# Ledger of designs, part 41: peptides against a protein of PDB entry 3S8F

Target 1, 157 residues: chain A of PDB entry 3S8F
Amino acid sequence: VLTLFVAVPSLMTAFTVAASLEFAGRLRGGRGLFGWIRALPWDNPAFVAPVLGLLGFIPGGAGGIVNASFTLDYVVHNTAWVPGHFHLQVASLVTLTAMGSLYWLLPNLTGKPISDAQRRLGLAVVWLWFLGMMIMAVGLHWAGLLNVPRRAYIAQV
Target 2, 166 residues: chain B of PDB entry 3S8F
Amino acid sequence: DEHKAHKAILAYEKGWLAFSLAMLFVFIALIAYTLATHTAGVIPAGKLERVDPTTVRQEGPWADPAQAVVQTGPNQYTVYVLAFAFGYQPNPIEVPQGAEIVFKITSPDVIHGFHVEGTNINVEVLPGEVSTVRYTFKRPGEYRIICNQYCGLGHQNMFGTIVVKE

## One batch from the design tools (peptide; aimed at target 1 A14 A19, target 2 I9 W16)

Design b2_p18_6_s1 (made by RFdiffusion4, then SolubleMPNN; from b2_p18_6, 9 letters changed)
Fold by OpenDDE base, seed 2:
Structure b2_p18_6_s1 (fold): chain B 157 residues (1-157), chain C 166 residues (1-166), chain A 18 residues (1-18)
Amino acid sequence: as target 1 above (157 residues)
Amino acid sequence: as target 2 above (166 residues)
Amino acid sequence: SAFIEELARQALAAAASL
């Protein structure tokens, strides 16, 4: 009940952020249903990282609702599903947001912009991190549905 | 200009909030579907039941592993299981195929897991509380019990066995 | 997977009981 209650404000917040992104994209010249997405600054790791974090947070958030559901939690509780959920929430959203914040913070603290090479490297790091995290998360969720236990070195599937 | 921009932002927010609400109802519908279809298989089979973990080994239905399996009716059994550091009692648990089994599981020491591989039986076991799970084994054979809740230095080796006889 | 098979069986049984 509590988790589901928290889910409502969380969804409102998440979609408000999405609304802000849409407005920003349209302000930058994007048009149409999805054109605003293309207009966003995808060349900036400080932007890309948090956005990818949000994308990873979507299935994680849905999973949170699942984990809070009595009947569904019975299936997934203390299986590999749970670590999968954590990796989406912490290792994607939180970590990528921290990475993005760093790409903003360091130039501002030093007073020097990042080089183009550093920018490209940052983009590579963020995208590769996201890709790897999504692969691992999907694997963990799948394993969980196959009844692979959490906190065990063996499994019978 | 700022006011116009603000109004535009609000319009987008309204649209996304509507989408948010729609998605919320989708999730609720999915949960409702799972609840509606949750009428067979492993289910919680008991109400809140308490037990004294300090005496559970000495007195009561968990005290004697030889008497842990109790026939409660035609093709119905209750199995009183202790999860402890680091194993299960009785071990093995012997039950007949096709019988309705009510597992009543508790712990004399710390929190453990009771995860029966090959089934959807998966519950945490708390000292002072009895976990109740109802299941019918359709296939004979051996089913391994694994602890999936960290319980100490021997956690990784904490296993049990359910033997389902024809 | 024995687990998946069991889930499928239970799901089918539950659906049939509706």
Scores: peptide ipSAE 0.019, ipTM 0.737, DockQ to the pose 0.015
OpenDDE base, seeds 1, 3, 4, 5: peptide ipSAE 0.000, 0.023, 0.017, 0.000; ipTM 0.762, 0.775, 0.765, 0.729; seeds 1, 3, 4, 5 fail the geometry check

Design b2_p18_6_s3 (made by RFdiffusion4, then SolubleMPNN; from b2_p18_6, 10 letters changed)
Fold by OpenDDE base, seed 4:
Structure b2_p18_6_s3 (fold): chain B 157 residues (1-157), chain C 166 residues (1-166), chain A 18 residues (1-18)
Amino acid sequence: as target 1 above (157 residues)
Amino acid sequence: as target 2 above (166 residues)
Amino acid sequence: SSFIQQLAEQALLAAESL
């Protein structure tokens, strides 16, 4: 029970960001329960990257609850599960947020907008990064459940 | 305009926070369900057992590897295991098939791991603390012990063996 | 489904072992 209360600040932060996204989408003309999502600027890598990071953060956050759970941590602790969690939290959310920040910051600092080609390339990069990270993360979590140890070059599966 | 935006954001935040709280209660309910069905409503808690890592090699049940396996009852054994840089003792650990084994594991030096392949035994070993795990080996054979907590230059080669005899 | 099943099974085993 106390473990779940530790998750409260994280959940509050996550859903506050979601609230901001909903607001933005509705300002852009989105309607209904999900229409605001479609209205978000999916053509901007500075936007897409951190949002994809958030999407990766959802299972990562769920994994955080698992890792903090007394009974469930027994199963996953020091297995490949843990690196899977890290890659969702750091290599997905943090990294993609950094990528998105650069796509906004550099044009802003230099005063030179990115070209359309650079924009499209940026979109490709962040989507491919996200896809790769999801595949790797799922693999690591699955391997962890199969009792593949962390920090070992050999394992019996 | 900013004021209107702030009010709108606040409304959405309230909704999402409510959802967040709802999810929190769902998770609490799931934990409660697990406790009720698997632990009779009692929160599992182990007693913390402490040991002096500076003397554990010289005195006590971990001092003599030849006496590390202690029969505590019919088909019940306690095995006192040391994880150290870089190995385990005793090595091999010999136990009977079908016996209830209580592993008491500690370290004289740094933090190690105790991961037994083919089993669900996976605990950290901290100097000054005793890790306790119960397991019954149903199949005879050799089980490899792997250190899954970085412990130094020899970490990657730190292995042990449990031999389960018929 | 296999992933979820594996997770569930491991969770149950962990709960029973404690």
Scores: peptide ipSAE 0.017, ipTM 0.765, DockQ to the pose 0.022
OpenDDE base, seeds 1, 2, 3, 5: peptide ipSAE 0.000, 0.011, 0.013, 0.000; ipTM 0.764, 0.725, 0.762, 0.722; seed 1 fails the geometry check

Design b2_p18_6_s4 (made by RFdiffusion4, then SolubleMPNN; from b2_p18_6, 8 letters changed)
Fold by OpenDDE base, seed 2:
Structure b2_p18_6_s4 (fold): chain B 157 residues (1-157), chain C 166 residues (1-166), chain A 18 residues (1-18)
Amino acid sequence: as target 1 above (157 residues)
Amino acid sequence: as target 2 above (166 residues)
Amino acid sequence: SAFIEDLAAQALAAAASL
């Protein structure tokens, strides 16, 4: 009940953020239904990281609703599905947001801008992290649906 | 200019809110669909049944593993299972193929898992409470019981076996 | 997977019962 209750305001927040991104993209010259996405600052790891985190949060949030559903939780509970959900929420959204925050915070605290090399490296790190997390998440969710147990080193599936 | 910006933001917010509501209904519909298509396979939660974990090993239906499997009707059995640190009792659990099995599972010590590999049987076992699971084994053979809830230093080695006989 | 087969069978049974 609590999870489902929290899901509603969380969705509202997520879509409000999306609205802000659309507005920002359009202010930057983006046009059309999706052109505003291209206009966003994809060359800045401080932007890319949290956005990728938000993208990972979408399936994770959907999974949260599944985990809170009695009948569906019966299938996924204490299987590899659960850590898959955690890794999407924590290791994607939270971690990538933290990474992005550092790319903003450190230059501001030191008064020194990041070099182009550091920027490019940051972009590589963020994208590779996201890719790895998505691969792992898909694998864990798949394994969970195949009844691979959580907190066990062996399984018969 | 500020007023125009405010109106623009509001328009985008309204659009995304509408999309949000639409998606909410889609998700509810999907959940309803999944529930409707899986109703027959869902093991309903049983009534809360309580036991004394301090005496469950000495008296009652869990006390004697030789009497753990009770025939309750034609092709119907109740199996009284203890999950403990670190194993299951009885072990092995022997049941007939095709019989309706009601597992009554409890713990004398700490919380354990009861996950039967190859089946959808997957419940947590709490001391003082009885977990009830109904299942029919359609295929003969051995089914391993695995603990998927951390229960101590021997957790990783806590296994049991269900033997389904033809 | 026997697990998946069981789920499929249950789903089919549920669908048939509607």
Scores: peptide ipSAE 0.028, ipTM 0.753, DockQ to the pose 0.015
OpenDDE base, seeds 1, 3, 4, 5: peptide ipSAE 0.020, 0.026, 0.026, 0.026; ipTM 0.782, 0.783, 0.780, 0.761

Design b2_p18_7 (made by RFdiffusion4)
Pose (drawn by RFdiffusion4):
Structure b2_p18_7 (pose): chain A 157 residues (1-157), chain B 166 residues (1-166), chain P 18 residues (1-18)
Amino acid sequence: as target 1 above (157 residues)
Amino acid sequence: as target 2 above (166 residues)
Amino acid sequence: ALLAGFLFFRVLLSRELD
């Protein structure tokens, strides 16, 4: 029960952050129900990386609520589902957010500029990392529901 | 406009939060339902039951695997199961279909998992402790036990079998 | 259900902002 309550701050974060992004999209001229998304600064890796991380956090959090549901944990406990869940949370959102900091934080700390080419390369890196984490989350959640255990060298069997 | 957008955002946020709370409460009620049904039998016994891992293969209910299945009620069998590096004894565990099975599971060495494929049986096995879970097999046939806690280099090949007789 | 509810509130909020 208390774990289900720990989920409320992230459920609150989902709204406060989503409304903040929508407000920014509208300031930048976006209209429609989706125009506000397209109008956001998708050319900036510091923007893109946490946003993509937040998108993967939606299934990441959904799996965490499942794991927190006591008897439901007996379906997925120590299976590949668990790594599927935590790659979405830490290996995607937390890691992507830190990667995006290379693009505003590093210049601030070192004075070293980020070139146009380095910016585009950062875009590719955060997209490939995010997409790769999403594909693997699918493989691991599914294999987990099929009772494949975590922490195993299953290629040797 | 900022004032207006802000007001509206807070108003709808309050609504979302109430909905999100109502949803979490429904999940809590649904979990409480499972805890009142036979499906909750796979929840391990909360009572501490200590044993000695260094003598469990020499004395006590785990020393003779052929004697591991004991009828404890008219439709109940207790099964003493040893999960060790890297296997389970007895092998196979043989039980009748439709009977309640109380698995008492310990390990002489390291932590092992006990995950019965196709069931909700999924329990950690700790040396020095006995893990007790309950389940009734409704379908006869062969069930595979998977070790789902890393117990060393033999972990990926650590399996066992439960045969549910007709 | 949580996601559908979230999108539901988001659609209403978007219409209100419009």

Design b2_p18_7_s1 (made by RFdiffusion4, then SolubleMPNN; from b2_p18_7, 13 letters changed)
Fold by OpenDDE base, seed 2:
Structure b2_p18_7_s1 (fold): chain B 157 residues (1-157), chain C 166 residues (1-166), chain A 18 residues (1-18)
Amino acid sequence: as target 1 above (157 residues)
Amino acid sequence: as target 2 above (166 residues)
Amino acid sequence: SLVEAFLAQMTKLRETLE
């Protein structure tokens, strides 16, 4: 009930964030239906991290609705599906947002900008993290649909 | 200019809100499609039934594992299963192939899981409450019961077996 | 493809759970 209640406002918020990104991209010179995306600062891990988190949150959010659905929960409850959902929500969105926040916070806190090497390393870390999370999430959701149990080290699949 | 910026933002917000509404309907449609076409994994809940977890081992239908399998009709059985730390009883559970089995599962101690591999039987077992699951095994063989709810230090080794006989 | 493999497994799962 709570999840379904929050679903609509959350979607509105998410798409408002997307609108903000579009506005920012267009301010940076992006044009057209998708050109604003390319204009965003993809060279900054402080930007890339939370954006990738948001991307991971999309299927995760959809999964939240599934998990909260009475009938569909019979299929996914206490299976690997649930950890898959968690890794999208927590290990992707929350963690990547935290990582991105660090790339903003530390330079401002220390008064020292990050080096180019640190920036490139940060980008690599963030993208690799996202890739890993997506692979694991797909695997866990897939396994969950195959009735692989949660909190068990064995499965007959 | 603040006014121009606000107008621009508003335009983008309107577009994205429209898109969001469209996507909402897409998600609803996908869920509806799944519900309409997906028949696996649905286990209807029975009526609410309570038991005293402090006495369930001492008296009642769960007290004697040897009497746990009760024939209730032609090709119909009720199996009274205890999920406990850390195992299941009876173990193994022996039932005939093709029979309609009603599992009545409860716990004397903590919350456990009752997940039968190879089936859509997957329920949580709460002390003081009876979980009811109806299933018909179409294939003979051994089916492993797994606890998928953390229940203590021995959780990982908490297994049972259902033996379906021809 | 991965999609085909997924669908095949889903079909198998449905058959198993029937």
Scores: peptide ipSAE 0.052, ipTM 0.796, DockQ to the pose 0.020
OpenDDE base, seeds 1, 3, 4, 5: peptide ipSAE 0.024, 0.024, 0.026, 0.025; ipTM 0.798, 0.801, 0.799, 0.766

Design b2_p18_7_s2 (made by RFdiffusion4, then SolubleMPNN; from b2_p18_7, 12 letters changed)
Fold by OpenDDE base, seed 1:
Structure b2_p18_7_s2 (fold): chain B 157 residues (1-157), chain C 166 residues (1-166), chain A 18 residues (1-18)
Amino acid sequence: as target 1 above (157 residues)
Amino acid sequence: as target 2 above (166 residues)
Amino acid sequence: ALAEAFAAVMAELRRALE
């Protein structure tokens, strides 16, 4: 149970980032409890990608706490739940952050801004990636709860 | 201007940190609730039992698969199972329906998994350590044992069978 | 809807693996 305290630094970091997003949104004219979200630059894949990664990280992080719990881990350990967790953390958060960084980095390295077509394509890519990751992650977590084993090609559920 | 911005940032950070802490307590509460209400489904952790993986095949209760199933009481059995590259022994494991079975599982080589289909038996098997699982099979039939821990080139084919007799 | 779809797939999988 005390292992949950390991999550404190990670949660602090995550919510600090959230605070920064809120601040940025409000600086861009967003008002109210949720209006700041709409004010964020959702037309920029360099922004959207890492934010979507953060969104995927939320359930993934919660899952991490579950996995770290002695009693709850008994239920999910070495089931499809674990790959579901990893795909949220690595394939969503890390990968989307890398993708977003690329959309920022390449224009700066080349000295050329991305075209509008490239921007739109980038948005499509990151949103589709996120959607796919969420579908797969939900499926894997669900399968895990049904006691589908990890690292096995056959299972009885 | 900078001072105002700093204060604003701090306010947001404080709010979100408070939320973070609140969520942490929610998670702790959920774990506590699970422990309080779902203890029957959790197999208690036993004492750490160690064994020499280099000799476990040669001497001791795991050495002879024919002697692996030991009756310890009127309706109680202990089954000494080896998980190895790439299979289980004994195979099949034959136990009676309705009996309390204590599985003592270890490995002579590398880490394996012991996942029994149709049950909540799912444990890691470490060389040098004995995994203990207690279970009662209510239904007769065959239960497949699946290795769910990567153990080498033949991992995907590593299966065993528990036969529960009426 | 997604949950139902997953449930359907799992049901089919269960039948196939019986």
Scores: peptide ipSAE 0.019, ipTM 0.774, DockQ to the pose 0.016
OpenDDE base, seeds 2, 3, 4, 5: peptide ipSAE 0.000, 0.021, 0.010, 0.014; ipTM 0.731, 0.769, 0.768, 0.748; seed 3 fails the geometry check

Design b2_p18_7_s3 (made by RFdiffusion4, then SolubleMPNN; from b2_p18_7, 12 letters changed)
Fold by OpenDDE base, seed 4:
Structure b2_p18_7_s3 (fold): chain B 157 residues (1-157), chain C 166 residues (1-166), chain A 18 residues (1-18)
Amino acid sequence: as target 1 above (157 residues)
Amino acid sequence: as target 2 above (166 residues)
Amino acid sequence: SLLEAFLAVMRRLRETLE
């Protein structure tokens, strides 16, 4: 059980970011318990990408706690559950954050703002990536719970 | 202005941190509940057992596959299994239905997996260490052993069989 | 809900361990 306290710094970091988002949303005119979310700049792929990464990180983080439990890890270890977790953490959070960073970095490096078409394309890419990652991750976690092995081309299920 | 912003952020941060801690306790509580209600199944590994991977094939309980299945008591068996590149020994592993089986698994070469389909047996096998798993097969038949840890070019073809006899 | 989904996962894990 004490091993689960390793999750504390990660949770603190995640929710600190959430606090920053709430503050930003409220500065942009959002009010109420959830109104600040709508006030965030959802038209900017540089913002949307890392936020979607964070959203994917929520179930991934929960899974991380499961994986960190020696008892529960026995069930999921070296099953499809593990790559499901990795794809949420790396291919979702890290990758989307990197993608979002490019939408900020490239305009600054070139000195030219992105066009509206590029912005819309960026939004489409980020949302589609997120959707695909969620579908794949859910599938992998589900398969893992059904004891589909990792690194094997065959399974009982 | 930056100071004011930081102060405001701290207020929100306190709320989210409280939520974070609450969620942490929820997760711990759920895991604790799972452990508290766990009545049977996987028996956690106890004492770490070590072996010499360079001699495990020549001497000791893993050396002879014909002697790998040892009856240790009434309806109790210990099975000494080697996972190697690329297979399992003995193969097949023959055990009686309803008997309590203690698998003692080790490797003479590299890290392998020992995943038995249709069961909750799933362990990594490290050279120099003995993995111990206790299981009772309630249904007769054949159970496939799958290596779920990459162990080389032949990893994908590394399979074994447990035959449970009535 | 997310909570229900999480609980479902935990129940499944418990059942697998049992």
Scores: peptide ipSAE 0.036, ipTM 0.771, DockQ to the pose 0.029
OpenDDE base, seeds 1, 2, 3, 5: peptide ipSAE 0.000, 0.018, 0.038, 0.055; ipTM 0.762, 0.760, 0.769, 0.747; seeds 3, 5 fail the geometry check

Design b2_p18_7_s4 (made by RFdiffusion4, then SolubleMPNN; from b2_p18_7, 13 letters changed)
Fold by OpenDDE base, seed 4:
Structure b2_p18_7_s4 (fold): chain B 157 residues (1-157), chain C 166 residues (1-166), chain A 18 residues (1-18)
Amino acid sequence: as target 1 above (157 residues)
Amino acid sequence: as target 2 above (166 residues)
Amino acid sequence: SLLEAFNAVMAELRATLE
């Protein structure tokens, strides 16, 4: 029970970031319940990458609650479910945030803006990364629920 | 104006915090629903039991694989299993169908896994700690034991077998 | 529905682990 209380500050932090995004979108002219999303700078890989990371982090966070559950952990522990969770948390959120940071940092360090070609390539990279990661994560979670063990080259199913 | 911006941010934060709280309850409700409707996956936790890993091979109930299966009742058995680098003992573990089996699993060396395919038996095995799992095999046959915790160079080949007899 | 999908997955899990 106490472990689940950790979800409170985590969710607060996550959705505070969402609040910042909404504010930014509305400052950029977005209106309505969802219009602010469209107003965000989706043409900038430095923005898109970490946002996609956050999106991947949502199911990962839900999984975190599952993994932290005393009872549900017995079902998923040391199954393919766990790698699925890690790939959402580390390989999606952390990695995409790092990618996004580089798309911002390198131009500033070099004093040269990224070319349009580099920008488009960057967008392609982060979107493809996100897509692939989501497919893999869903597969791993599904396999885990089917009792596929982690760290094993063979499984019953 | 920065002050106006701060007020706006506060309003959005309040909204999203409320949403986050709502989602928290959704997740809790989902857990509660799962426990209420799908309890087959719940494994009871027991009291922590300790053992000396340095002597477990020489003395005690794990010392002799031939004496590892102990009948404790008319249809009840306790099986003392060692997970070691790199295998299990006894191997195979022979138990009767329909009997209540209490597995007491420990390790003399490093951390291992004890994952029995076709069952919900899946525990980590720590040196110095005894993992206790209760299970009843309803179907006869062979069940493979898989180590799902990295334990060294031979980890990938660490398997055991439970033979359930009619 | 999401609930039906969840229940289906859990039912399959139970069937596999029984």
Scores: peptide ipSAE 0.041, ipTM 0.779, DockQ to the pose 0.022
OpenDDE base, seeds 1, 2, 3, 5: peptide ipSAE 0.037, 0.014, 0.036, 0.028; ipTM 0.791, 0.749, 0.781, 0.762; seed 1 fails the geometry check

Design b2_p18_8 (made by RFdiffusion4)
Pose (drawn by RFdiffusion4):
Structure b2_p18_8 (pose): chain A 157 residues (1-157), chain B 166 residues (1-166), chain P 18 residues (1-18)
Amino acid sequence: as target 1 above (157 residues)
Amino acid sequence: as target 2 above (166 residues)
Amino acid sequence: VLVVAFLVFLAAAARAAE
């Protein structure tokens, strides 16, 4: 029960952050129900990385609520589902957010500029990392529901 | 406009939060339902039941695997199961279909998992403790036990079998 | 259900702001 309550701040974060992004999209001219998304600064890796991380957090958090549901945990406990869940949370959102900081924080700390080429390369890196985490989340959640255990060298069997 | 967008955002945020709370409460009620049904039998016994892992193979209910299945009620069997590096005894665990099975599971060495494929049986096995879970097998046949807690280099090949007789 | 409801609340908040 208390774990289900720990989920409320992230459910609140989902709205406060989504409304903040929607407000920014509208300031930048975006209209429609989706125009606000397209109008956001998708050329900036510091923007893109946390946003993509937040997108993967939706299934990441859904799996966490499942794991927190006591008897439902007996379906997925110590299976590959669990790494599927935590890759979406820490290996995607937290890691992508830190990667995006290379693009605003590093210059601030070192005075070293980020070139146009380095910016584009950062875009590719955060997209590939995000997409790779999403594909693996699918493979691990599914294999977990099929009772494949975590922490195993299953290629040797 | 900022004032207006702000007002609207807070208003609909309040609505979302109420809905999100109502949804979490429904899940809590649904979990409470499972805890009142026979499906809750796989929840391990909360009572502490200590044993000694260094003598469990020599004395006590786990010393003779052939004697591991004991009828404890008219439709009930207790099964003493040893999860060890890297196997389970007895092998196979043989039980009748439709009977309640109380598995008492311990380990002489390290922590092992006990995950019965196709069931909700999924319990950690701790040396010095007895893990007790309950389940009734409705379908006869062979069920594979998977060790789902890393117990060393033999972990990926640590399996056992439950045969549910007709 | 939560995702749909969330999008409905967000969209409604945008429309109300307009």

Design b2_p18_8_s1 (made by RFdiffusion4, then SolubleMPNN; from b2_p18_8, 8 letters changed)
Fold by OpenDDE base, seed 4:
Structure b2_p18_8_s1 (fold): chain B 157 residues (1-157), chain C 166 residues (1-166), chain A 18 residues (1-18)
Amino acid sequence: as target 1 above (157 residues)
Amino acid sequence: as target 2 above (166 residues)
Amino acid sequence: DLLAKFLEFLSQAALAAE
């Protein structure tokens, strides 16, 4: 029960970040219910990467509630579900945030802005990473629900 | 102005907090769906049972694999299983079809997994603790036991078998 | 075959997303 209470401040934090994004988008001229999203700087990999990480973190957060639930953990524990959760949390959010940070940090450290080619390549990298990670994560979660064990080279399915 | 920005953020935050509450209910619904489709319902919590891993091989109900299957009632059995590096005992575990089986699983060495394919039996086995799982095999045949917790160099080859007899 | 099942799953998911 106490473990599930951790979900409350986590959700509050997550949606506070979302609120900041909405504010930023509206400051950039976005209007309406969704117009602020389009107004965000989607041409900057330093922005896109962390945001994609956050998007991947949403299902991961839901999975966190599942993994923290006594009854549901019984179902998913030590199945492929668990590495699926990890890849969303670590290889998606953390890794993409790190990538985004580098896209911002390196130009500042070197004093040289990234070229347009580097920017486009960066965008391609983070989008492809996100896509691949989502496919893998969905597959792992699905396999986990089918009782595929983790840390095993063989399964009944 | 930063002050104006904070007020604006607060307004958006209120909206997103409301949304977060809505999403909480979505997650609850997903949990309910998962419970309905992948489990029989509430899993009861049991009392922690302890055992000395240093003596479990020499004395007690786990010491003799030939005596591991104990009939406790007309259609009830208790099976004392050891998970060790790198296998299970007894192996195979022979139980009758339709009987209520209580598995009591422990380890004399390191942490192992006890995952029975074709069933919902999936527990970690810790030295010094006894994992208790109740299950009734409705179908006869062989069920493979898989170690799904890393336990050393031979982990990937650690398998057992449950034979359910008619 | 897990791969075949996964591919089928992806196919169904793609169709459901449309």
Scores: peptide ipSAE 0.020, ipTM 0.756, DockQ to the pose 0.027
OpenDDE base, seeds 1, 2, 3, 5: peptide ipSAE 0.016, 0.006, 0.015, 0.012; ipTM 0.770, 0.724, 0.769, 0.735

